# Peptides against a protein of PDB entry 2AZE: the designs that were tried, part 35

Target 1, 148 residues: chain A of PDB entry 2AZE
Amino acid sequence: AQECQNLEVERQRRLERIKQKQSQLQELILQQIAFKNLVQRNRHAEQQASRPPPPNSVIHLPFIIVNTSKKTVIDCSISNDKFEYLFNFDNTFEIHDDIEVLKRMGMACGLESGSCSAEDLKMARSLVPKALEPYVTEMAQGTVGGVF
Target 2, 101 residues: chain B of PDB entry 2AZE
Amino acid sequence: GRLEGLTQDLRQLQESEQQLDHLMNICTTQLRLLSEDTDSQRLAYVTCQDLRSIADPAEQMVMVIKAPPETQLQAVDSSENFQISLKSKQGPIDVFLCPEE

## One batch from the design tools (peptide; aimed at target 1 H96 D97)

Design b1_p18_8 (made by RFdiffusion4)
Pose (drawn by RFdiffusion4):
Structure b1_p18_8 (pose): chain A 148 residues (1-148), chain B 101 residues (1-101), chain P 18 residues (1-18)
Amino acid sequence: as target 1 above (148 residues)
Amino acid sequence: as target 2 above (101 residues)
Amino acid sequence: SLPFYKAGEDPSATFTLS
């Protein structure tokens, strides 16, 4: 009984590591897909009607987005060297990651929520190495859990 | 008995974790190659029209923050106001708006 | 990855950016 208790806590500890790692693996696959998809969208757009985009009309990764109502008062304070910043808001604001932006743009082919068309899934499968294809299929069905 | 049952479980979980680590390893290698790829980095960008489908600078205000790695972001709910604090231990941080308003 | 945050719905938090 004593030894069984030790094995059970070890089992639960491993179950927790695997559950965390599955979520990390899924996020990484989405990033890999989203990044590659964004790069190929831009590579193709730069062919169509030559001359690369003007530098000010483009934002390179990595970055963060903050949005609030156009009316919301924002108070900005900056340190000399611009290492530190402080923003005060008199209303609700939202913070978004670039990956989240790329997902909302559809760069991850709807895979973030299993919302893939056949073409979306085909696109997602081709942007990931063959060894990751089964796990992409698992993500497309939402049958990722059960903890294997 | 139950001791063998738990031992068999620990073996299944050991093998499953080795497989997961392997796939994660392949996955992070793909991401490392992408970060070491100059042509991909040059092309890894979003337009103002992209940021629009997720929040357009017509009704809402959009702010872009670019801080070096390891920088800290603190968000605060005060008794009366909201705040975002950015502290970069090394390198300056950059902030700007979107053109369409 | 940075999680999504909305003021007034999420508690105060501190994040380390990568």

Design b1_p18_8_s1 (made by RFdiffusion4, then SolubleMPNN; from b1_p18_8, 7 letters changed)
Fold by OpenDDE base, seed 1:
Parts: structure tokens; C-alpha cells; sequence
Structure b1_p18_8_s1 (fold): chain B 148 residues (1-148), chain C 101 residues (1-101), chain A 18 residues (1-18)
């Protein structure tokens, strides 16, 4: 009985680890899709314009954004070498990383929310290696982990 | 028996985890390839229009922060303080404001 | 990558940018 109990503990440990890895894999897939889709979009746009955008008009990854109401008063202190910044807000703010921005831009094809059209799913599948396509399909259907 | 069942479950879980590890390796490899491709990195950008699409500057001010790796970001959220502190050890931090249309 | 941080809804936190 003790041996079985030990194995049951191990089973739960492994199940939890697998769950964590599934989440990590999903995020990695979303990142890959988002990045490749962004690059593809910009490549196409530059081809259509026959030139790259002005250097100061774009923000290269990586970055983070902070957003707050336009009415929020922000005090900013900057060190002389710009190594240190201190922002004081008189109201709430939000912080988002670049991946979140890309998701909100639709670069992950709605896969992050399971809101993929047929076109979105087709795009998503086209942006991953063949070995990942089944998993992308499962993500779109919300059936990841169903084998367990 | 119960022991045999659990043993079999563990073997199956091991196989499943190995499959996940393999898929994760594929993903990380692809991401690394993207990071190493100069053309991809050149094209890995967003515009102010993109940022406006997710946070309208008419209502929200959007601040963009580009900081070197290992920069420390401290966010303080209390009734007394709403604060962001940035401390870089590898170089200067750049801050941009997304202009309104 | 960083988790989403919404002021007023999350505790104060420290992040390391990568």
C-alpha cells in the first residue's frame, strides 16, 4: 500500500509538471506565431511601399509598454546616465510586454483566446513547423491535454 | 492490480512528457532561429499605429520602454504610491511616448 | 516575458527584463 501511495504521489507530481509544460509550450507557440506573423506583415508592407519605414517611426522588439489615462499626472526622474528611471503616477497604470501587444494586435491569429477563424487557423498552422501543427489545432479547439 | 496500473500510468506520463519536451525543443529552436536571423529582427517591429490600435492615445497615454537585458523593473501599487522604478546595469534606458494622431 | 500587471488589481512586484 505504501508503494502504491508513493507512486500516486509521483503520478500527481508528473501530471502537474506536464500541465506546466503544456502552458509553456502554448506560450512558445503563440510567441512563434506572433513573431513570424509580424515579420511577414512588415515584410509585405515594406515591399508594397518599396522602402522601409523611417527608423524613428518604429519600435523594435523587445519592449514593454506602460499605459495610463491621459489625465494621469506622471512625474519622471531620470539619472544623468539614463540608467535609472522613476515614474510616479497619481493614478493606476498598466504594464504589458511586447508579446501581449502582439497578441492584442492579432498577430497570434486569435489562437490565444481560441477565437480562430478558418483563415486564422490556416495562418497559424503555416507559421509553425509541421510537428507543431497538431498542437496548434488542439489549441484552437481547446482540447489540449485531453489525452490525460 | 493497482500497482501495475500505477506503474503503467507513470510510463505513459513519461512518454507524454518526452513528447512535450520534444515539441518545446522545436519551438525554442524556431525562436532562436528568428533571433539569429538579421532580416527577421529588422522586421520585428511595431508602429505607433499598432500601439494606438490596442491603447488609444485619445484616452490612454502609451509609454514605450526599451531597456537592456537584466534591467530591474519595480512596480509599486498601493493607495499611497503608483510607481515604476527602472534600474539598468548594462546601459541606458530609452523611453518613448506614442503620439496622438 | 512579464506577466500582465494591472495597477490596482495586482500586488506590487519586481520584474527582471530579459
Amino acid sequence: as target 1 above (148 residues)
Amino acid sequence: as target 2 above (101 residues)
Amino acid sequence: MLPKYVSGKNPSATFTLK
Scores: peptide ipSAE 0.308, ipTM 0.903, DockQ to the pose 0.886
OpenDDE base, seeds 2, 3, 4, 5: peptide ipSAE 0.028, 0.026, 0.025, 0.288; ipTM 0.880, 0.878, 0.878, 0.904; seed 2 fails the geometry check

Design b1_p18_8_s2 (made by RFdiffusion4, then SolubleMPNN; from b1_p18_8, 8 letters changed)
Fold by OpenDDE base, seed 1:
Structure b1_p18_8_s2 (fold): chain B 148 residues (1-148), chain C 101 residues (1-101), chain A 18 residues (1-18)
Amino acid sequence: as target 1 above (148 residues)
Amino acid sequence: as target 2 above (101 residues)
Amino acid sequence: MLPKYVSGKNPSATYTLK
């Protein structure tokens, strides 16, 4: 019947929305873990060194990185007020945001790829509120996606 | 019947979504707390050594861009040109290279 | 956050930095 058809459409719509939110939650969890892990690492490092690093030696979030071959020729045009930049490359380049950098640094404990060791998983769990721990476990196992 | 089954499915999905929203709110709250914590923000940094571990300047040059919020970044990838344009509305953009060790 | 941009995969992209 038409009513059933309408409900089936709605069901599919809600399923897709839930799927999207699951992806968003996973990303948020990874961000939280990565940020907290980074802060923890740096706090420990500064304590060991008994001083903070020189201001010009660190890059605070947020940032973007662009990488290209060292052989790539880059032409750069900058406005007088530095509000506008134009970079021309003679070869391919990549752009990564800070979150991607943190993931590659291992700050997300390998959770992003489902390659957590027992210690990694323990760390990941310790960096989220208790309510999120089950979800972290599911992410590590690759079992996220079920209806709960 | 089918109608009753679908109705029940929708109720279950609603409950699932509510649980999901709750978890998302918890996570968003934690991220906001991090952004508001001065000490956390002070410690939220990477080093050039970190960046070298991702893209070694021995093989790859690494350019760092720090731009104000709402800055527009446009990337063009074509046979004619590979281009990045940045346009800020709120202040100057800072660009620097990660030195090779 | 921004999706990863790899030259050669996308002809163009426009992002708004947050």
Scores: peptide ipSAE 0.324, ipTM 0.903, DockQ to the pose 0.854
OpenDDE base, seeds 2, 3, 4, 5: peptide ipSAE 0.324, 0.324, 0.324, 0.316; ipTM 0.902, 0.902, 0.903, 0.904

Design b1_p18_8_s3 (made by RFdiffusion4, then SolubleMPNN; from b1_p18_8, 7 letters changed)
Fold by OpenDDE base, seed 1:
Structure b1_p18_8_s3 (fold): chain B 148 residues (1-148), chain C 101 residues (1-101), chain A 18 residues (1-18)
Amino acid sequence: as target 1 above (148 residues)
Amino acid sequence: as target 2 above (101 residues)
Amino acid sequence: MLPRYVSGKDPSTTFTLK
C-alpha cells in the first residue's frame, strides 16, 4: 500500500539520519577525549617543569598543518595585510587539522582506530561524562551502529 | 501487520534518535565548557616536538597555519596543480614553520 | 576550539619557501 511505502521511505530516512548522528557523536567524543587528554598532559608537564613553556614554543589550538617533502618547492604569495595567502607547490602536500594531529599524537587513546588497550580505554572513559561511558566502550569494541 | 510494524519501527527510531541527541548535547556541552575555560584554553597547545612525532621535519617540512574563524581554505592537490589558497575576513593569517631539531 | 575553514581564492606578494 502507498501508506506503507511512505512509512518505509521515512523509516529509511530516519535510519540514515541516525547513522549520520552516530558518526557525528563518535567524532565529538573523540574530540572531547583528545582535548581533555591534551590539557591534562600539558598541565602535568608544566607542573613537573614548574613553569609554562616559552610562549613561542607552543602552538595553541586551533590550527592546521601542511606537510610536504622537504624537497618540495613552495612559492608563497601573501597580501600586504596578511589576509590572503597563496601557496604553490611543485609536488603533493598533506593537510591536517588540529584534531587529526591530536589523534595521531595518541590523545584520543587509540579509540579512533579501535586500538585501545585496557589502560587507554580506562583513560578514555575517565575523560567523558558518565553518560557517555557506555558509548566509549562500544566505540572501543567496534559495536557502534545498532539502534537503541 | 506491515503497517503496524512500520509504525512501531518509527516510534522506536524516534526514541533512539532522541537518545542520540541527548548524548550529543552532553558532548557539545562538554566541548563548550572546555572552550570557555581559561585554563583549558591556555593548556590546549601542541609543541614542535609533538608535530615532529607525526611528521618529521627531517623528511617533511611542517608548516603551521593559524587563521581566524571562517577563513577560506581551498586546496588543490592534483597531478596538474598543487595549491593552497587562504583568505581571511576577520584578521591576519599566521604561518609558522616547525624547525628541524 | 575547532578550526573553522571554508574554501576560497587568490592573493599578492610572493616568495619561495624551501
Scores: peptide ipSAE 0.029, ipTM 0.882, DockQ to the pose 0.058
OpenDDE base, seeds 2, 3, 4, 5: peptide ipSAE 0.029, 0.029, 0.032, 0.029; ipTM 0.881, 0.879, 0.881, 0.883; seed 4 fails the geometry check

Design b1_p18_8_s4 (made by RFdiffusion4, then SolubleMPNN; from b1_p18_8, 7 letters changed)
Fold by OpenDDE base, seed 1:
Structure b1_p18_8_s4 (fold): chain B 148 residues (1-148), chain C 101 residues (1-101), chain A 18 residues (1-18)
Amino acid sequence: as target 1 above (148 residues)
Amino acid sequence: as target 2 above (101 residues)
Amino acid sequence: MLPRYVSGKNPSATFTLK
């Protein structure tokens, strides 16, 4: 009785841990795909242009972006050493990390939203090690979550 | 009985978690390889054109923030206050705007 | 791994680059 209760608690704990790890793995896979796809895109672009882009024209990861209406008034206070910034807005703003930017750029091949075409899925699979391909397929199908 | 069933479940879950951990290890290894590859990091960039594609400066102002590790960002977005605070401990913070064109 | 901005204790308000 008590032993069964203890094991049931442990079972539930492990199930929850697995669920959390599955979520983490999915995010890691998306990051890997997005990064590799971005690098591939830029490599190809630079080859076509036969030169790298101007240094000040690109934004290297990591970064975050803040966007707000162009009508929003922003007051910015900066410390003398630029270690501290304070932005005051008169309206709402959005913050996005670089991974979210990459996803919105399509660098994750639509895998993040289950919107992979056949070509997208092919690309996604090509950007991960063989061992991860089945998981990518499951992500595309929305079937991740079972016990394996 | 129920005890035997639970015991078996735990063994199966252990095996499943081990498989999951293995996949995660593979993935994190790949990410580390990317971070350590100089050419990959050189090519790990977006352009203002990319940012315009997701937040067009014709309608939205797009501010880019590059900060050292361990920089703290605090954001308040409410009807009473709209604020972003950045505090770095390891160096200066770089902030710039993406032009509309 | 690459440094990432991660949600803090209050994911709606605090982010930390790791």
Scores: peptide ipSAE 0.041, ipTM 0.887, DockQ to the pose 0.274
OpenDDE base, seeds 2, 3, 4, 5: peptide ipSAE 0.029, 0.035, 0.027, 0.029; ipTM 0.881, 0.881, 0.878, 0.882; seeds 3, 4 fail the geometry check

## One batch from the design tools (peptide; aimed at target 1 Q24 L28 Q31 R104)

Design b1_p19_1 (made by RFdiffusion4)
Pose (drawn by RFdiffusion4):
Structure b1_p19_1 (pose): chain A 148 residues (1-148), chain B 101 residues (1-101), chain P 19 residues (1-19)
Amino acid sequence: as target 1 above (148 residues)
Amino acid sequence: as target 2 above (101 residues)
Amino acid sequence: LQEQVERLQETQELRELAE
């Protein structure tokens, strides 16, 4: 019974590591797909009607987005060297990652929620190495859990 | 008995974790190659029209933050106001708006 | 709000892991 208790806590500890790692693996697949998709969208758009986009009309990764109502008062304070910043808001605001932005743009082909058309899935499968194809299929069905 | 049952479970979980680590290893390698790729980095950008479909600078205000790696972001819910604090240990941070308003 | 910040931290950790 004593030894069984030790094995059970070890088992639960491993089950927790696997559950965390599955989520990490899924997020990494989505990033790999979203990044590659964004790059290929831009590579193609730069062909169509030559001259690369003007530098001010473009934002390179990595970045963070903050949005609030157009009316919301924002108070900005900056340190000399611009290493530190402080923003006060008199209303609700939202913070979004670039990956979240790319996902909402559909760069991850709806794979973030299994919302893939056949073409979306085909696109997602081609942007990932063959060894990751089964796991992409698992993500497309939502049958990722059960903890293998 | 149960001891053998738990030992067999630990073996399944050991093999499953080895497989997951392998896939993660392949996955992070793909991401490393993408970060080391100059042509991909040059093309890894979003337009103002992109940031629109997720929040357009017509009704809502959009702010872009670019801070070097390792920088800290603190968000605060005061008794009366909201705040975002950014502290970068190395390198300056950049902040700007979107053109359409 | 806290969930949004946690998500940024989690992405950061993944990006460091990719290195």

Design b1_p19_1_s1 (made by RFdiffusion4, then SolubleMPNN; from b1_p19_1, 10 letters changed; failed a check: too like the target's own chain)
Amino acid sequence: MQAQLERIERQRQLRELAK

Design b1_p19_1_s2 (made by RFdiffusion4, then SolubleMPNN; from b1_p19_1, 8 letters changed; failed a check: too like the target's own chain)
Amino acid sequence: MKEQIERIKRLQELRELAK

Design b1_p19_1_s3 (made by RFdiffusion4, then SolubleMPNN; from b1_p19_1, 10 letters changed)
Fold by OpenDDE base, seed 5:
Structure b1_p19_1_s3 (fold): chain B 148 residues (1-148), chain C 101 residues (1-101), chain A 19 residues (1-19)
Amino acid sequence: as target 1 above (148 residues)
Amino acid sequence: as target 2 above (101 residues)
Amino acid sequence: MQEQLERIKRQEALRQLAL
């Protein structure tokens, strides 16, 4: 019947929406873990060093990274007020946002790829509210996707 | 019946989505708290050593861009053109190079 | 030498945009 067909369409729509939200949640969790882990790392490091690092030796979030071969010739044009930049490269380059950098640093504990050691998973769980711990576990196991 | 089954499925999906929304709210709240915590923001940094672990400055030029919110970034990476354009409307853009050593 | 980030303008040949 038409009614059943409509409900089936709605069902599919809801499933897709849930899937999208799951993806968003996973990313948010990774960001949270990465940020908290970074902060924790740096706090500990500064405590051990008994002082913060020199201001010009660190980059605070947010940022983006651009990397290219050292052999790449870069032509840079900057507006007088520094509101506008134009970089021309003679070869390929890569762009990474800060979150990606943190992930590659291991700040997300390998959760992003489901490659968590027992210690990594323990760390990841410790950096989220209790309500999110089960989801972190699911992410680590690669079992996200089920209906709640 | 079919109708009842579908109706039940939709209810279950609704409950699932509600739980998901709840979790998302918790997560976004945590992120907001981090953004509002001065000490956390002070400690939210990476070092050159960190950046070297991503791209070795001995072989790669590592450029860091600090841009105000809502800055427009356009990148073209093709055989004919390799370009990055940055346009800020809220303030100056800062660009740094990570030293090799 | 202390590890420090350098501003790109000090290491690259830059030119002003004509806006």
Scores: peptide ipSAE 0.028, ipTM 0.878, DockQ to the pose 0.026
OpenDDE base, seeds 1, 2, 3, 4: peptide ipSAE 0.026, 0.022, 0.017, 0.022; ipTM 0.877, 0.875, 0.875, 0.873; seeds 3, 4 fail the geometry check

Design b1_p19_1_s4 (made by RFdiffusion4, then SolubleMPNN; from b1_p19_1, 9 letters changed)
Fold by OpenDDE base, seed 4:
Structure b1_p19_1_s4 (fold): chain B 148 residues (1-148), chain C 101 residues (1-101), chain A 19 residues (1-19)
Amino acid sequence: as target 1 above (148 residues)
Amino acid sequence: as target 2 above (101 residues)
Amino acid sequence: MQEQLQRIQRQQQLRQLAK
């Protein structure tokens, strides 16, 4: 009886660990797809334009963005060496990392929300190694989470 | 019996985890390769137009933060305090506004 | 907001994992 109980505890522990790893893998896959898709887009665009964009017109990864109302008053304090910043707002704001930006740009092909068209899914699959394709398919269907 | 069933479950879970580990290794390897490829990194950028597409500059101000790795980011968003704190350990932080169209 | 911060931190962890 005690042995069975011990194994049940272990079973639950493993299930939770697997769930965590599944979540991590999904996010890593989304990153990979988003990055590769972004690079592909930009490469194509530069080829068509026959030149790269001006350096000051682009933001290279990694980055963070903060957005707030234009009416929001922002106070900024910067250290002399620019190692420290303090922003005070008089109203609410949003923070987004580069990955979230890429997702909203559609670089992850809607895979993050399961809103993936056939063409999106095709693109997503093409941007990952063969071994990851089944998982991408599951993500698109929203069926990830089962033990396999 | 119960013991046998649990033992079998644990074996199956172990196999599943091993598969996940394998897939994660593949994925992390791909990401590492991307990070090490100079051409890919050169092309890993967004434009102001991209940012405008997700945050309408007509209504929103968009601030871009370029910070070194492991920069500490703290934020408070409450009725009493709206604050962002950045602290870098590896170099200066660059902050600029995305111009509106 | 805290959820967003957690997401950012999670991404940082994942990036480190990919190094």
Scores: peptide ipSAE 0.383, ipTM 0.926, DockQ to the pose 0.854
OpenDDE base, seeds 1, 2, 3, 5: peptide ipSAE 0.368, 0.348, 0.340, 0.376; ipTM 0.924, 0.923, 0.923, 0.926

Design b1_p19_2 (made by RFdiffusion4)
Pose (drawn by RFdiffusion4):
Structure b1_p19_2 (pose): chain A 148 residues (1-148), chain B 101 residues (1-101), chain P 19 residues (1-19)
Amino acid sequence: as target 1 above (148 residues)
Amino acid sequence: as target 2 above (101 residues)
Amino acid sequence: SPFERIERSQEFQEINEEL
């Protein structure tokens, strides 16, 4: 019974590591797909009607987005060297990652929620190496859990 | 008995984790190659029209923050106001708005 | 690091839920 207790806690510890790693693997696959998709969307757009986009109309990764109501008062304070910043808000605001932005743009082909059309899924499968194809199929069905 | 049952479980979980680590390894390598790729980095950007479909600078205000790696972001819910604090240990941080308003 | 980006994304989701 004593030895069984030790094996059970070790089993539960491993089950927690696998569960964490599955979520990490899924997020990494979405990033890999979203990044590659964004790059190819821009590579193609730069062909259509030549001259690369003006530098001010473009934002390179990595970045963070903050949005609030147009009325919301914001108070900005900046350190000399611009290493430190402080923002006060008199209302609710939202903070979004670039990956989250790319996902909402549909760059991950709806795979973030299994919301893929046949073309979306085909696109997602082609942007990932063959060894990751089964796991992409698992993500598309939502049958990722059960903890294998 | 149960001891063999738990031992068999530990073996399944050991093999499963080795497989997961392998796939993660392939996955992070793909991401490393993308980061080392100059042409991809040059093309890894979003337009102002992109940031619109997720929050347009017509009704809502949109702020872009670009801080070097390892910088800290603290968000605070005071008794009366909201705050965002950014502390970068190395390198300056950049902040700007979107053109359409 | 890709892992640091996952953690940051989860923190941002938690901050937005708290609001």

Design b1_p19_2_s1 (made by RFdiffusion4, then SolubleMPNN; from b1_p19_2, 10 letters changed)
Fold by OpenDDE base, seed 2:
Structure b1_p19_2_s1 (fold): chain B 148 residues (1-148), chain C 101 residues (1-101), chain A 19 residues (1-19)
Amino acid sequence: as target 1 above (148 residues)
Amino acid sequence: as target 2 above (101 residues)
Amino acid sequence: SPLDRIELLKKFKEFNAKL
């Protein structure tokens, strides 16, 4: 019947929306873990060193990085007020945001790629509220979406 | 019947979505707490050593860009054109180089 | 808006550099 067909369309729409929210939640969880882990790492490091790092030796979030071959020629145009930048490269480059940098640093405990050791998973769980722990476990197992 | 089954599915999906929304709210709250905590803000940084672990400046030039929120970034990476354009509306953009050593 | 074309290494700051 037409009514059933309409409900099937709605069902599919809701499934897609849920899938999108699952992806968003996973990213938020990874961000939370990465940020908290970074802060924890730095706090511990500063305590061990008994001092903070020199101001010009660190980059605070947020940021992005651009990397290219050391042989790449780069021309840079900058506005007087530094509101506008134009970079021209003679070869390919890569752009990474701070979250990606943190992931590559291992701050997300390998959860982003399902490469969590038992210790990594324990750390990840310790960095989220209790309500999020089951989802972290599902992410580590690659079984997200099985509950729904 | 079929109608009853679909109706039940929709109710279950609604409950699932509500649960997801709840979890997302918890997560966003935690992120906001981090952003509002002065000590966390102070400690939210990476070092040159961290950046070298991702891209070694001995082989790769690593440039760090600090820009205000909502800064526009346009990148073209093709065989004929390699370009990055940045445009800020709220303040100056800062660019830093990670040293090789 | 007009932009000034410059060499990257002459303008940008390096880590731990007092520039």
Scores: peptide ipSAE 0.024, ipTM 0.871, DockQ to the pose 0.028
OpenDDE base, seeds 1, 3, 4, 5: peptide ipSAE 0.021, 0.023, 0.022, 0.022; ipTM 0.873, 0.873, 0.874, 0.875

Design b1_p19_2_s2 (made by RFdiffusion4, then SolubleMPNN; from b1_p19_2, 11 letters changed)
Fold by OpenDDE base, seed 1:
Structure b1_p19_2_s2 (fold): chain B 148 residues (1-148), chain C 101 residues (1-101), chain A 19 residues (1-19)
Amino acid sequence: as target 1 above (148 residues)
Amino acid sequence: as target 2 above (101 residues)
Amino acid sequence: SPLDRIKLLEQFRKFNESL
């Protein structure tokens, strides 16, 4: 009886861990797709232009974005060495990391929201190793969550 | 019996977790390879046009922050306080505005 | 370039870390 109880506790623990790993894997896959898609897009664009963009005309990863209404008043203080910044806003703001920016750009092919067309899914699959393709398919179908 | 059932469940869960670990290893390896590829990193960029597509500067001010690793970010977004503080330990922080045009 | 034109760091006051 006690043995069964112990095993049940362990079962629940493992189920929770698997759930967490599933979430982590999904995010990793999205990151991979987004990064590779971005690189592919830019490579193609530069090939078409026959030159890279000016160095200071682009923002390389990593970065973060802060956006707020144009009407928001911002007070900013900066240390002399630029090691420290303080921003005070009179209204709400949003912070986005680069991955979120890429997702909103469509670089993850809508996989993050289950909004994959056939073309999107094809692109997503093409940007991951073969071993990950089944999982990408499951993500697109919304069937992730089961036990392998 | 119950014991046999639980034992079988644990074996299946172990196999599932092993498969997940395997897939995660594949994925992290791919990400590492991308990070180590100079050409890929050179091409890992967005433009102001990209930023406009997600937050139109006609309506929103878009600020870009480039900071060294381990930079501390503190943000408060409440009804009374709206604040962002940045503190770098490894170099200067760069802040840019995305122009409307 | 567009990114070079407007740098926030040049628009705001300086302060010490004690601030």
Scores: peptide ipSAE 0.024, ipTM 0.873, DockQ to the pose 0.031
OpenDDE base, seeds 2, 3, 4, 5: peptide ipSAE 0.021, 0.022, 0.021, 0.018; ipTM 0.875, 0.871, 0.875, 0.871; seed 4 fails the geometry check

Design b1_p19_2_s3 (made by RFdiffusion4, then SolubleMPNN; from b1_p19_2, 9 letters changed)
Fold by OpenDDE base, seed 3:
Structure b1_p19_2_s3 (fold): chain B 148 residues (1-148), chain C 101 residues (1-101), chain A 19 residues (1-19)
Amino acid sequence: as target 1 above (148 residues)
Amino acid sequence: as target 2 above (101 residues)
Amino acid sequence: SPEERIELLKKIREINKKL
């Protein structure tokens, strides 16, 4: 029946949309955990040092990282107002946003890869509202994807 | 029957999506609270040591880009062309290298 | 914004995919 076929198409469309939203939610959770964990780490460190770090020794979010071999030749063109930059490389490069940097620093507690220790999971749960805790648990177990 | 089953599935999917939207709103709210908290923003930083831990400056050049919101980023990474283009509409872009470069 | 970060992440992933 044509009607059933139409509904099946719609079902598939909605499933794909839900999948996309699940991915976005996971990323938002990771961002929240990473940010809060970073702030907590730095607060504790500054308390122990009894002073803030030197202003020129830290990089505040947001930022982007570009890394390449030291042997890579880079040509840079900058507009007079510094509104436009053009970088030309003679070899491959990598780009990372600040969230990816935080993940690699462990600020997301390994939740991004589902490789959380018991302590990491406890930390992750403590950094989100209660309503998000079940989802954090599912992320840690790699069981996200079901319809709820 | 088949029609009733599909109809029920669509209703369930609608409820699931609503739940996702709710959770996403919670996350977005929390992130906004962080962005509005002066102390949190002051403490939202990484150090050069942090960057060295994930990208060894002894072997790689690490460039930091701080750009205003809505800055356009275009990049090409191929055997024939390796390029990054940045275009800001809201202010100047700041680019600097990490120590040990 | 959270939305902007999501879009940036998607773009970076697309760039890396073409490596």
Scores: peptide ipSAE 0.265, ipTM 0.912, DockQ to the pose 0.727
OpenDDE base, seeds 1, 2, 4, 5: peptide ipSAE 0.258, 0.253, 0.264, 0.260; ipTM 0.911, 0.910, 0.912, 0.912

